# Peptides against a protein of PDB entry 3JWR: the designs that were tried, part 363

Target 1, 323 residues: chain A of PDB entry 3JWR
Amino acid sequence: TRELQSLAAAVVPSAQTLKITDFSFSDFELSDLETALCTIRMFTDLNLVQNFQMKHEVLCRWILSVKKNYRKNVAYHNWRHAFNTAQCMFAALKAGKIQNKLTDLEILALLIAALSHDLDHRGVNNSYIQRSEHPLAQLYCHSIMEHHHFDQCLMILNSPGNQILSGLSIEEYKTTLKIIKQAILATDLALYIKRRGEFFELIRKNQFNLEDPHQKELFLAMLMTACDLSAITKPWPIQQRIAELVATEFFDQGDRERKELNIEPTDLMNREKKNKIPSMQVGFIDAICLQLYEALTHVSEDCFPLLDGCRKNRQKWQALAEQ
Target 2, 298 residues: chain A of PDB entry 3JWR as posed
Amino acid sequence: TRELQSLAAAVVPSAQTLKITDFSFSDFELSDLETALCTIRMFTDLNLVQNFQMKHEVLCRWILSVKKNYRKNVAYHNWRHAFNTAQCMFAALKAGKIQNKLTDLEILALLIAALSHDLDHRGVNNSYIQRSEHPLAQLYCHSIMEHHHFDQCLMILNSPGNQILSGLSIEEYKTTLKIIKQAILATDLALYIKRRGEFFELIRKNQFNLEDPHQKELFLAMLMTACDLSAITKPWPIQQRIAELVATEFWEQGDQVGFIDFVCTQLYEALTHVSEDCFPLLDGCRKNRQKWQALAEQ

## One batch from the design tools (peptide; made by RFdiffusion4, then SolubleMPNN)

Design b2_p29_4_s2 (from b2_p29_4, 13 letters changed)
Fold by OpenDDE base, seed 5:
Structure b2_p29_4_s2 (fold): chain B 323 residues (1-323), chain A 29 residues (1-29)
Amino acid sequence: as target 1 above (323 residues)
Amino acid sequence: REKEEEELREILRKLGLSDEEIEALMRVI
């Protein structure tokens, strides 16, 4: 395609020029081409292109294929969300120095997973999919959408001309796919809630050890969630704009719940209850986000900007809730 | 799962969220 030719021929700017190592990064000013260039830079600077012998054209095609398999009519769970998740992963690996704690296969898997974790997202949650009796709800009992996202990821990775993993051995390929699956499934917040207690206890007791395979898997899951939720850590103007996109998507679901399911939406998904957003955001930060970024900062102190951003946004949301 | 979900619900209640707001968050979560 013309888009592929343009991307493959383009000079890829440095990570410094693109600011993709910054935890404060925003994609709002970037074109779709620039987001693809940023993604190439992430693979290059993580040494994934060199270590796994990726062909540049194949990587470009794969990135464009991933981007194309996000829906444009979804307010938040689109390519820009996946791209921002991957950028946070890149920043955590580089600026947060987590790269030094992981294998190249784990890094490869996490970056692919971050970009792929919401593929073909419909702008509705798992509860809506279940209640609407969607065919996907018959295939999967739990984490319905996350299983679908992984299936879409696998489809793209195996598509002709998109096989960025063709340089891997069979064993490396199997290992990478296993980690990708685990990482995508970990973005189900219901699984995060179930597993986070074990992670926080290991941190609290100073028993956390990345040499333990189970603890490694647990850490990768927590890191994925930390990157997926990273909008809550952004500078306040960016956070507000992203929160508006999230609210838009939730209100669209609420409108569909009324129309398609004949149910009254919950306050979070009720377009008429915008005034409750600040208090709900404070509750979300306290219940879900703060402890995660505290624990991540304990594993790597260079991740502190995520925790600091989350704390600052909590204060901003609290001030709005008191008005 | 039920015990961990209930612990989260208790945390959210302590934060002053209504049962409706908690159910809304639990559906997003």
Scores: peptide ipSAE 0.023, ipTM 0.656, DockQ to the pose 0.358
Fold by OpenDDE base, seed 2:
Structure b2_p29_4_s2 (fold): chain B 323 residues (1-323), chain A 29 residues (1-29)
Amino acid sequence: as target 1 above (323 residues)
Amino acid sequence: REKEEEELREILRKLGLSDEEIEALMRVI
């Protein structure tokens, strides 16, 4: 395609020029082409292109295929969300110095997973999919959408001319796919809630050991969630804009719940209750986000900007909730 | 799972969220 030719021929700027090592990064001013260039830089600077012998054209095609399999009519869970998740992963690996704690296969898997974790997202949550009796709800009992996202990821990875993993051994390939699946499934917040207590307790007791395979898997899951939720850590103007996108998508779901399911939406998904957003955001930060970024910062102090950003945004949301 | 959800609900109550706000969050989580 003309898009592929343009991407493959483009000079890829440095990570410094693209600011993709910054936790404060914003994609708002970037074109789709620039987001693809950033993605190439992430693979290159993590040594993934060299270590796994990726062909540049194949990587370009894969990135464009991933981008194409996000829906444009979804307000939040689109290519830009996936791209921002991957950028946060890259920043956590580089600036947060987590790269030195992981294998090349784990890094490869996490970056692919971050870009792929919401593929073909429909702008509705698992509860809606289940209540609407969607065919996907018959295939999967739990983490319905996350299983679908992984299936889409696998489809793209195996598509002709998109096989970025073709340089891997069979064992490396299997390992990578296993980690990708686990990482995508870990983006189900229900699984996060279930597992986070173990992680926090290991950190609290100073018993956390990344050489333990179970603790490694747990850490990768927590890191994925930390990147997926990273909008909450962004500078306030960025956070506000992303919160508006999230609210738009939730209100669209609430409208569909009324129309399609004849259900009164919850306050979070009710456009008439937008005044509750600040208090709900404070609750979300306290219940879900703060402890995660505290624990992540304990694993790597260089991740502190995520925690600091989350704390600052909590104060901003609290001030709005008091108005 | 029910126990973990109830613990989360209790945390959210302590944070001063309404039951409606808690149920809204629990549906997103």
Scores: peptide ipSAE 0.022, ipTM 0.635, DockQ to the pose 0.360
Fold by OpenDDE base, seed 4:
Structure b2_p29_4_s2 (fold): chain B 323 residues (1-323), chain A 29 residues (1-29)
Amino acid sequence: as target 1 above (323 residues)
Amino acid sequence: REKEEEELREILRKLGLSDEEIEALMRVI
């Protein structure tokens, strides 16, 4: 395609030029081509291209295939969300120095998972999918969409000309796919809530050990969630804009719940209740976000900008909730 | 406080938590 030719022929700017190592990164000014260039840079600077002998054209095709399999008519859960998740992962690995704690296969898996974790997202949550009796709800009982996202990821990875993992041994390939699956499934916030207590307790007791395979898996899940939720850590102007996208998508779901399911939406998904967004954001930060970024900062102090950003945004949302 | 608690419960429900999981979490928060 012309898009592939343009991407494959383009000079990829440095991570410094692209600012993709910054926790404060914004994609708002970037074209789709520039987001793809950033993605190439992430793979390159993590040594994944070299270590796994990725062909440049194959990587370019894979990135474009991943991007193509996100829906453009979804307000938040689109390519830009996946790209921002991957960028936060890259920043956490580089600036947060988490790269030094992980294997190359784990890094490869996390980056692929971050880019792929919401593939073919429909702008509705698992509860809507279940209540709508969608065919996907017949395949999976829990984490319905996350299983679908992984299935889409696997389909793309095995598609002709998209096989970025072709340089891996069979064992490396199996390991990578296992980690990708676990990382994508970990983006179900219901699973995060169930598992986070173990992680926080290990940190609190100073018993956290990345050499333990179970604790490694737990950490990768927490790191994945931290990147997925990283919008809450962004500078306030970026946070506000992303919160508007999230609200738009939630309201679109609420409108569909009313129209298609004959259900009155909850305040979170009710377009008429937008005035509750600030208080709901405070609640979300307190319930979900703060402890995660605190724990991540205990694993790597260089991740502090995520925690600091989250705290600052809590203050901003609280001030709006008091108005 | 009651309003904030209900808003939080709504968030947690939409995240796919059961009522039991929500009640357990609300005791810790």
Scores: peptide ipSAE 0.030, ipTM 0.664, DockQ to the pose 0.076
Fold by OpenDDE base, seed 3:
Structure b2_p29_4_s2 (fold): chain B 323 residues (1-323), chain A 29 residues (1-29)
Amino acid sequence: as target 1 above (323 residues)
Amino acid sequence: REKEEEELREILRKLGLSDEEIEALMRVI
């Protein structure tokens, strides 16, 4: 395609030029081509291209295929969300110095998972899928969409000309797919809530050990969630704009719940309750975000900008809730 | 305060938390 030719022939700027190592990164000014260039840079600077013998054209095609399999009519859970999740992962690995704590296969899996974790997202949550009796709800009882996202990820990885994992051994391939699956499933916030207590307790007791395979898996899950939610850590103007996209998508779901299911939407998904967004954001930060970024910062102090950003945004949302 | 807690509970439900998980969380916040 013309798009593939343009991407494959383009000079990939440095991570410094692209600012993709910054926790404060914003994609708002980037073209789709520039987001793909950033993604190539992430793979390159994490040594994944070299270590796993990725062909440049295959990587370019894979990135474009992943981007293509996000829906354009979804306000938030689109390519830009996946790209920002992957950028936060890259920043956490590089600037947050987590790279040195992980294997190359874990890093490979996390980056693929971050880019793929919301593939073919429909702009509706698992609860809507269940209540609408969607065919996917018959295939999976829990984490319905996350299983679908993984299935889409697997489909793309196995598609002709998209096989970025072709340089792996059979054992490395199996290990990588296992970690990708676990990482995508970990983006189900229901699973995060179930597992986070164990992580926080290990941190609190100073018993956290990444050499333990179970604790490693737990950490990868927490890191995925931290990157997925990283919009809450962004500088206030960026956070506010992303919150508007999230609200738009949730209101679109609420409108569909009313129209298609004859269900009154909950406050978060009710367009008439926009005035509650600030207080809801404070609650979300307190309930979900703060402890996660505190714990992550305990594992690596260089991740502090995520925690600091979250705290600053809490203050901003609180000030709006008081008006 | 009760209204803010109910709004938070609703947020958490929408995030896919079970009522048990929400109650456990509300005890820690």
Scores: peptide ipSAE 0.044, ipTM 0.682, DockQ to the pose 0.076; fails the geometry check

Design b2_p29_4_s3 (from b2_p29_4, 15 letters changed)
Fold by OpenDDE base, seed 1:
Structure b2_p29_4_s3 (fold): chain B 323 residues (1-323), chain A 29 residues (1-29)
Amino acid sequence: as target 1 above (323 residues)
Amino acid sequence: RAEEEEALRAILRERGLSDEEIDALMSLI
């Protein structure tokens, strides 16, 4: 396609020029082409292109295929969300120095997972899919959408001309797919809530060890969630704008719940309760986000900008909740 | 749905995974 030709022929700017190592990064000013160029830079600067012998054209095609399989009519869970998740992963790996704690296969898997974790997202949560008796709810009992996202990821990875993993041995391929699956499934907040207590207790007791395979898997899951939720850490003007996109999508679901399911939406998904957003954001930060970024900062102190950003946004939301 | 799953299984078989490995990969973790 003309888009592929333009991407494959383009000079890829440095990570410094693109600011993709910054935890404060925003994509709002970037074109779709520039987001694809940023993504190429992430693969290159993590040595993934070299270490796994990726062909440049194949990587370009894969990125464009992933981008194409996000819906344009979804307010938040679109290509820009996946791209921002991957950018936060890249920043945590590089600026947060987590790269030195992981294998090249784990890094490869996490970057693919971050870009792919919401593929074909419909702008509705697992609860809506279950209550609507959607065909996907009959496939999977738990993490319905996250299984679908992983299936979409596998189909793209194995599509003609998109096989960025063709340079891997069969064992490396199996390992990479296992980690991708685990990482995508970990973006289900229900699984995060179930598993986070073990992670926080290991950190609290100073018993956390990345040489333990189970603790490694647990850490990768927590890191994926930390990147997926990273909008809450952004500078206030960026965070506020992303919160408006999230609210738009949740209100669209709430309207569908009323119309299609005859259900009164929760306060989070109710347009008439938009005045509760500030207090709900404070509650979300306290219940879900703060302990995660505290624990991540304990594993790597260079991740502190995520924790600091989360704390600053809590103060901003609290001030709005008091008005 | 069954056709999509079988198509994915066929792709993974072509990549050299056994049926047992595919079943394990597609199962709940």
Scores: peptide ipSAE 0.180, ipTM 0.736, DockQ to the pose 0.021
Fold by OpenDDE base, seed 5:
Structure b2_p29_4_s3 (fold): chain B 323 residues (1-323), chain A 29 residues (1-29)
Amino acid sequence: as target 1 above (323 residues)
Amino acid sequence: RAEEEEALRAILRERGLSDEEIDALMSLI
């Protein structure tokens, strides 16, 4: 395609020029081409292209295929969300110094997972999919959408001309797919809530050890969630704009719940409850976000900007809730 | 979808995955 030719021929700017190492990064002013260039730079600077012998054209095609399989009519869970998740992963690996704690296969898997974790997202949550008796809800009992996202990821990775993992041995390929699967499933917030207690206890007791395979898996899951939720850590103007996108998508779901299911939406998805957004954001930060970024900062102190951003945004939301 | 699943299974077999490993991957699809 013309898009592929343009991407494959383009000079890829440095990570410094693209600011993709910054936790404060925003994609709002970037074109789709620039987001693809940023993604190439992430793979290159993580040494994944060289170590796994990726062909440049194949990587370009894969990125464009991933981007194409996000819906444009979804307000928040689109390519830009996946791209920002991957950028936060890249920043956590580089600036947050987490790269030094992980294998190249784990890094490869996490980057692929971050880009792929919401593939074909429909702008509705698992509860809506289940209540609507969608065909996907017949295939999966739990984490319905995350299973679908992994399916889409696997299909793209094995599609002709998209096989970025063709340079891997069979054992490396199996390991990578296993980690991708676990990482995508970890983005189910219900699974996060279930698993986080173990992680926080290990941190609190100073018993956290990345040499333990189970603790490694747990850490990768927590890191994925930290990147997925990273909008809450952004500078306030960016946070507000992203919160508006999230609210738009949730209100669209709530409107569909009323119309299609004859259900009264929860306050989070109720357009009439827009005035509760600030207090709900404070509650979300306190219940979900703060402890995660505290624990991540304990594993790597260079991740502190995520925690600091989360704390600052809590104060901003609290001030709006008091008005 | 059944045809897509079987096509994916075939590709994974060509990559050298066992049926058990494929089933373990597909059980989460």
Scores: peptide ipSAE 0.188, ipTM 0.751, DockQ to the pose 0.020; fails the geometry check
Fold by OpenDDE base, seed 2:
Structure b2_p29_4_s3 (fold): chain B 323 residues (1-323), chain A 29 residues (1-29)
Amino acid sequence: as target 1 above (323 residues)
Amino acid sequence: RAEEEEALRAILRERGLSDEEIDALMSLI
C-alpha cells in the first residue's frame, strides 16, 4: 500500500527527538505516521530488530496491521491508547531502567502485548459483553475481551508479510507467545485486583525475587497494568483530556445499557452524573493506582515519575471534587 | 470463529507447536 511504502521509506527520528523516553510524553500532536515511526524506534532502541532479525518492511507492515485492527469509532480504546501504553512500556524499560531486569524475549513480548492488548475493542467492558449475550461471551467465561485481543494479536502475527517473529527458534517463539498471552490477559482489572495482593506482600516483606518464575510472571502482569493505566500519571492537561475520552466512551456504554439492556448505568457510565467525575477519579487513584506505582517504584526507583504524576493528579481531582 | 480457531491451530502446528502447547496457549482462564 502507499501507506506502507511511505512508512518503510521514511527516516526514523531518534528517541530523543521523538521524546518517547519521557514519562510525560503526549501523542496528541502526532500524526498516524509519526506514531508508527515512534513504534519503529521503540523496537530498534530495545535491540529487538537486531536480536530477532526483523525485516524492516515486515515490521512496518505489522505495525500498520495492528493500527488498522483498532476501531476508529471508539473514543478511548483505540490505536492511540495502545500506542500510549507501548510508549509508557518503552519509557519504563529505558528511563525506568527495567530493561536491565528482563530478558530480550520478555521485552519483545511486552512491547507486542502493549501494542496489541486492546485489538478490535468495541468501546464496551466485559460486563456489557456478558450481559448483552454477545457471541464472544459464549466463547469465554472470564476476561472475554482480553482473550479476543490475544486471538486478534495471534492472527496478525501469523498473517502473510506480518511475521515479525519468523527469526525466532521454536522455543523462543513458544516462550514469546506465552508471555504475550499472559500480558494481554493481565490488562483485565479483575485479574489485577485478584493478583496485586501477592505482589504488594512480596514487596512489603522484601521477598520479591525476579529469578523466581512465578514472581517474574506476576511482575510482568503488574508492569502491563501500570502502563495500561499510565494516563493517570500524565501532566494535568494531558490527564484531563484523556479522562474526557474515557468518560465519553463510558457514557456511550451507559446510553446503550439504558436503551439495549433496560438497565440503569452505574455513576461511572451515567452521562447525567458528569459532576461526579472528579470524586470518582480520586476513588480510582486511591483504590487501584497509587499502591501499584508505589510498588513499581520500589522495584525500580527510576519509575518515580509515574508515582509523582499519579499523586499530583490526585490532588488536582480532589480540588475539583471539593468545588 | 471455530474455522478461524482451526486455521490458527494449523498455523501453530506448522510453526512446530504440539497440540498440548497449542491447547495451553488457547486455554481459557
Scores: peptide ipSAE 0.179, ipTM 0.749, DockQ to the pose 0.021; fails the geometry check
Fold by OpenDDE base, seed 3:
Parts: structure tokens; C-alpha cells; sequence
Structure b2_p29_4_s3 (fold): chain B 323 residues (1-323), chain A 29 residues (1-29)
């Protein structure tokens, strides 16, 4: 395609020029081509292209295929969300110094997972999928969408001309897919809630050890969630704009719940309760985000900008909730 | 506070959390 030709021929700017190592990064001013260039840079600067012998054209095609398999009519859970998740992962790995704690296969898996974790997202949650009796709800009992996202990821990875993992041994490939699956499934916040207590307790007791395979898997799950939720850490103007996209998508679901399911939406999804967004954001930060970024900062102090951003945004949301 | 809690509970449900998981979260706030 012309898009592939343009991407494959383009000079990829440095990570410094692209600012993709910054936790404060924003994609709002970036073209789709620039987001793809950023993604190439992430793979390159994480040494993944070299270590796994990725062909440049294949990587370009894969990125464009991933981007194409996000829906354009979804307000938040689109390519830009996946791209921002991957950028946060890249920043956490580089600026947050987490790269030195992980294997190349884990890094490869996390980056692929971050880009792929919401593939073909419909702008509705697992509860809606279940209540709508969607065919996916018959295939999976739990984490319905995350299983679908992984299936889409797997489909793309195996598609002709998109096989970025073709340089891996069979063992490395299997290991990578296992980690990708675990990482995508970990983006189900239900699983985060279930597992976070163990992680926080290990941190609190100073018993956290990344050499333990179970604790490694737990950490990768927490890191995925930290990147997925990273919008809450962004500079306030960015956070507000992203929160509006999230609210738009949730209100669209609530409108569908009323129309299609004859269900009264919850306050989060209720367009009439837009005034509750600030207090809901405070609650979300307190319940979900703060402890995660605190724990992540204990694993690597260089991740502090995520925690600091989250705290600052809490104050901003609280001030709006008091108005 | 109850409406804000229910709104947050809804956010968390929408993110796939069970009522039990949400209750556990809300107990921390």
C-alpha cells in the first residue's frame, strides 16, 4: 500500500526527537504516520529489531496491521490508546529503568501486548458483551474482550507479511506468545484487583523478587496495568482531554445500554451524570491508581513521574469535584 | 458520596471488576 511504502521509506527520528522516553508524552499532535514512526523507534531502541532479526518492511506492515485493526468509531479504545500504552511501556522501560530488570523476550512481549491489548475493541466493556449475549460471551466466561484482543493479536502475528516473530526459535516464540497472552489478559481490571494485593504485600514486606517466576509474571501484569491506565498520570491538560474521550465512550455505551438492552446505565456511563466525573476520577485514582504507581515506584524509583502525575491529577480532579 | 461511590463502582464494573472486587476497592478509600 502507499501507506506502507511511505512508512518503510521514512527516516525514523530519534527517541529524543519524538519525546517517546518522556512520561509526559502526548500523541495529540501526531499524525498516524508519526505514531507508526514512534512505534518503529520503540522496537529499535529496545534492541528488538536487532535481537530478533526483524525485517523493517515486516515490522512496518505489522504496525499498520495492528493500527488498522483498531476501530475508528471508538472514542477511546482505539489505536491512539494502544499507542499511548506502548509509549508508556517504552518510557517505563527506558526512563523508568525497568528494561534492565527484564529479558529481551519479556520486553518484546510487553511491547507487542501494549500495542495489541485492545485490538478490535468495540467501545463497550465485558459486562455489556455478556449482557448483550454477544457470540464472544459464549466463547469466554471471563475477560471476554481480553481473550478476543489476544486472538486478534495472534491472528495478525501469523498473517502473511506481518510475522515479526519469524526470527525467534520455536521455544522463544512459544514463550513470547505466553507472555503476550498473560499481559493482554492482565489488562482486565478485574484481574488487576484480584492480583494486586499479592504484589503490594510483597513490596510492603520487601520480599519482592523478580527472579521468582511467579513474581515476575505478577510484575509484568502490574506493569501492563500501569501503562494501560497511564493517562491518569499525564500533565493535566492531556489528562482532561483523555478523560473526555473515556467519558464519551462510556456515555456511548450507556446510551446503547438504554436503547439496546433496556438497562439504566451506571453513573459512569450515564450522560446525565457528567457532573460526577471529577469525583469519580478521584475515587478511581484512590481505589486503583495511587497504590499501583507507588508500588511501581518502589520497584524502580525512576518511575516516580507516573506517581507524581497521578497525585497532581488527583488534586486537580478533587478541586473540580468541590465546585 | 453514595452516588459518587456508585458511579465509581460503575466505572470499575465497566472495567470488568466484580462487585466483590469493587467492594474490596471501595473499602480502601
Amino acid sequence: as target 1 above (323 residues)
Amino acid sequence: RAEEEEALRAILRERGLSDEEIDALMSLI
Scores: peptide ipSAE 0.026, ipTM 0.641, DockQ to the pose 0.078

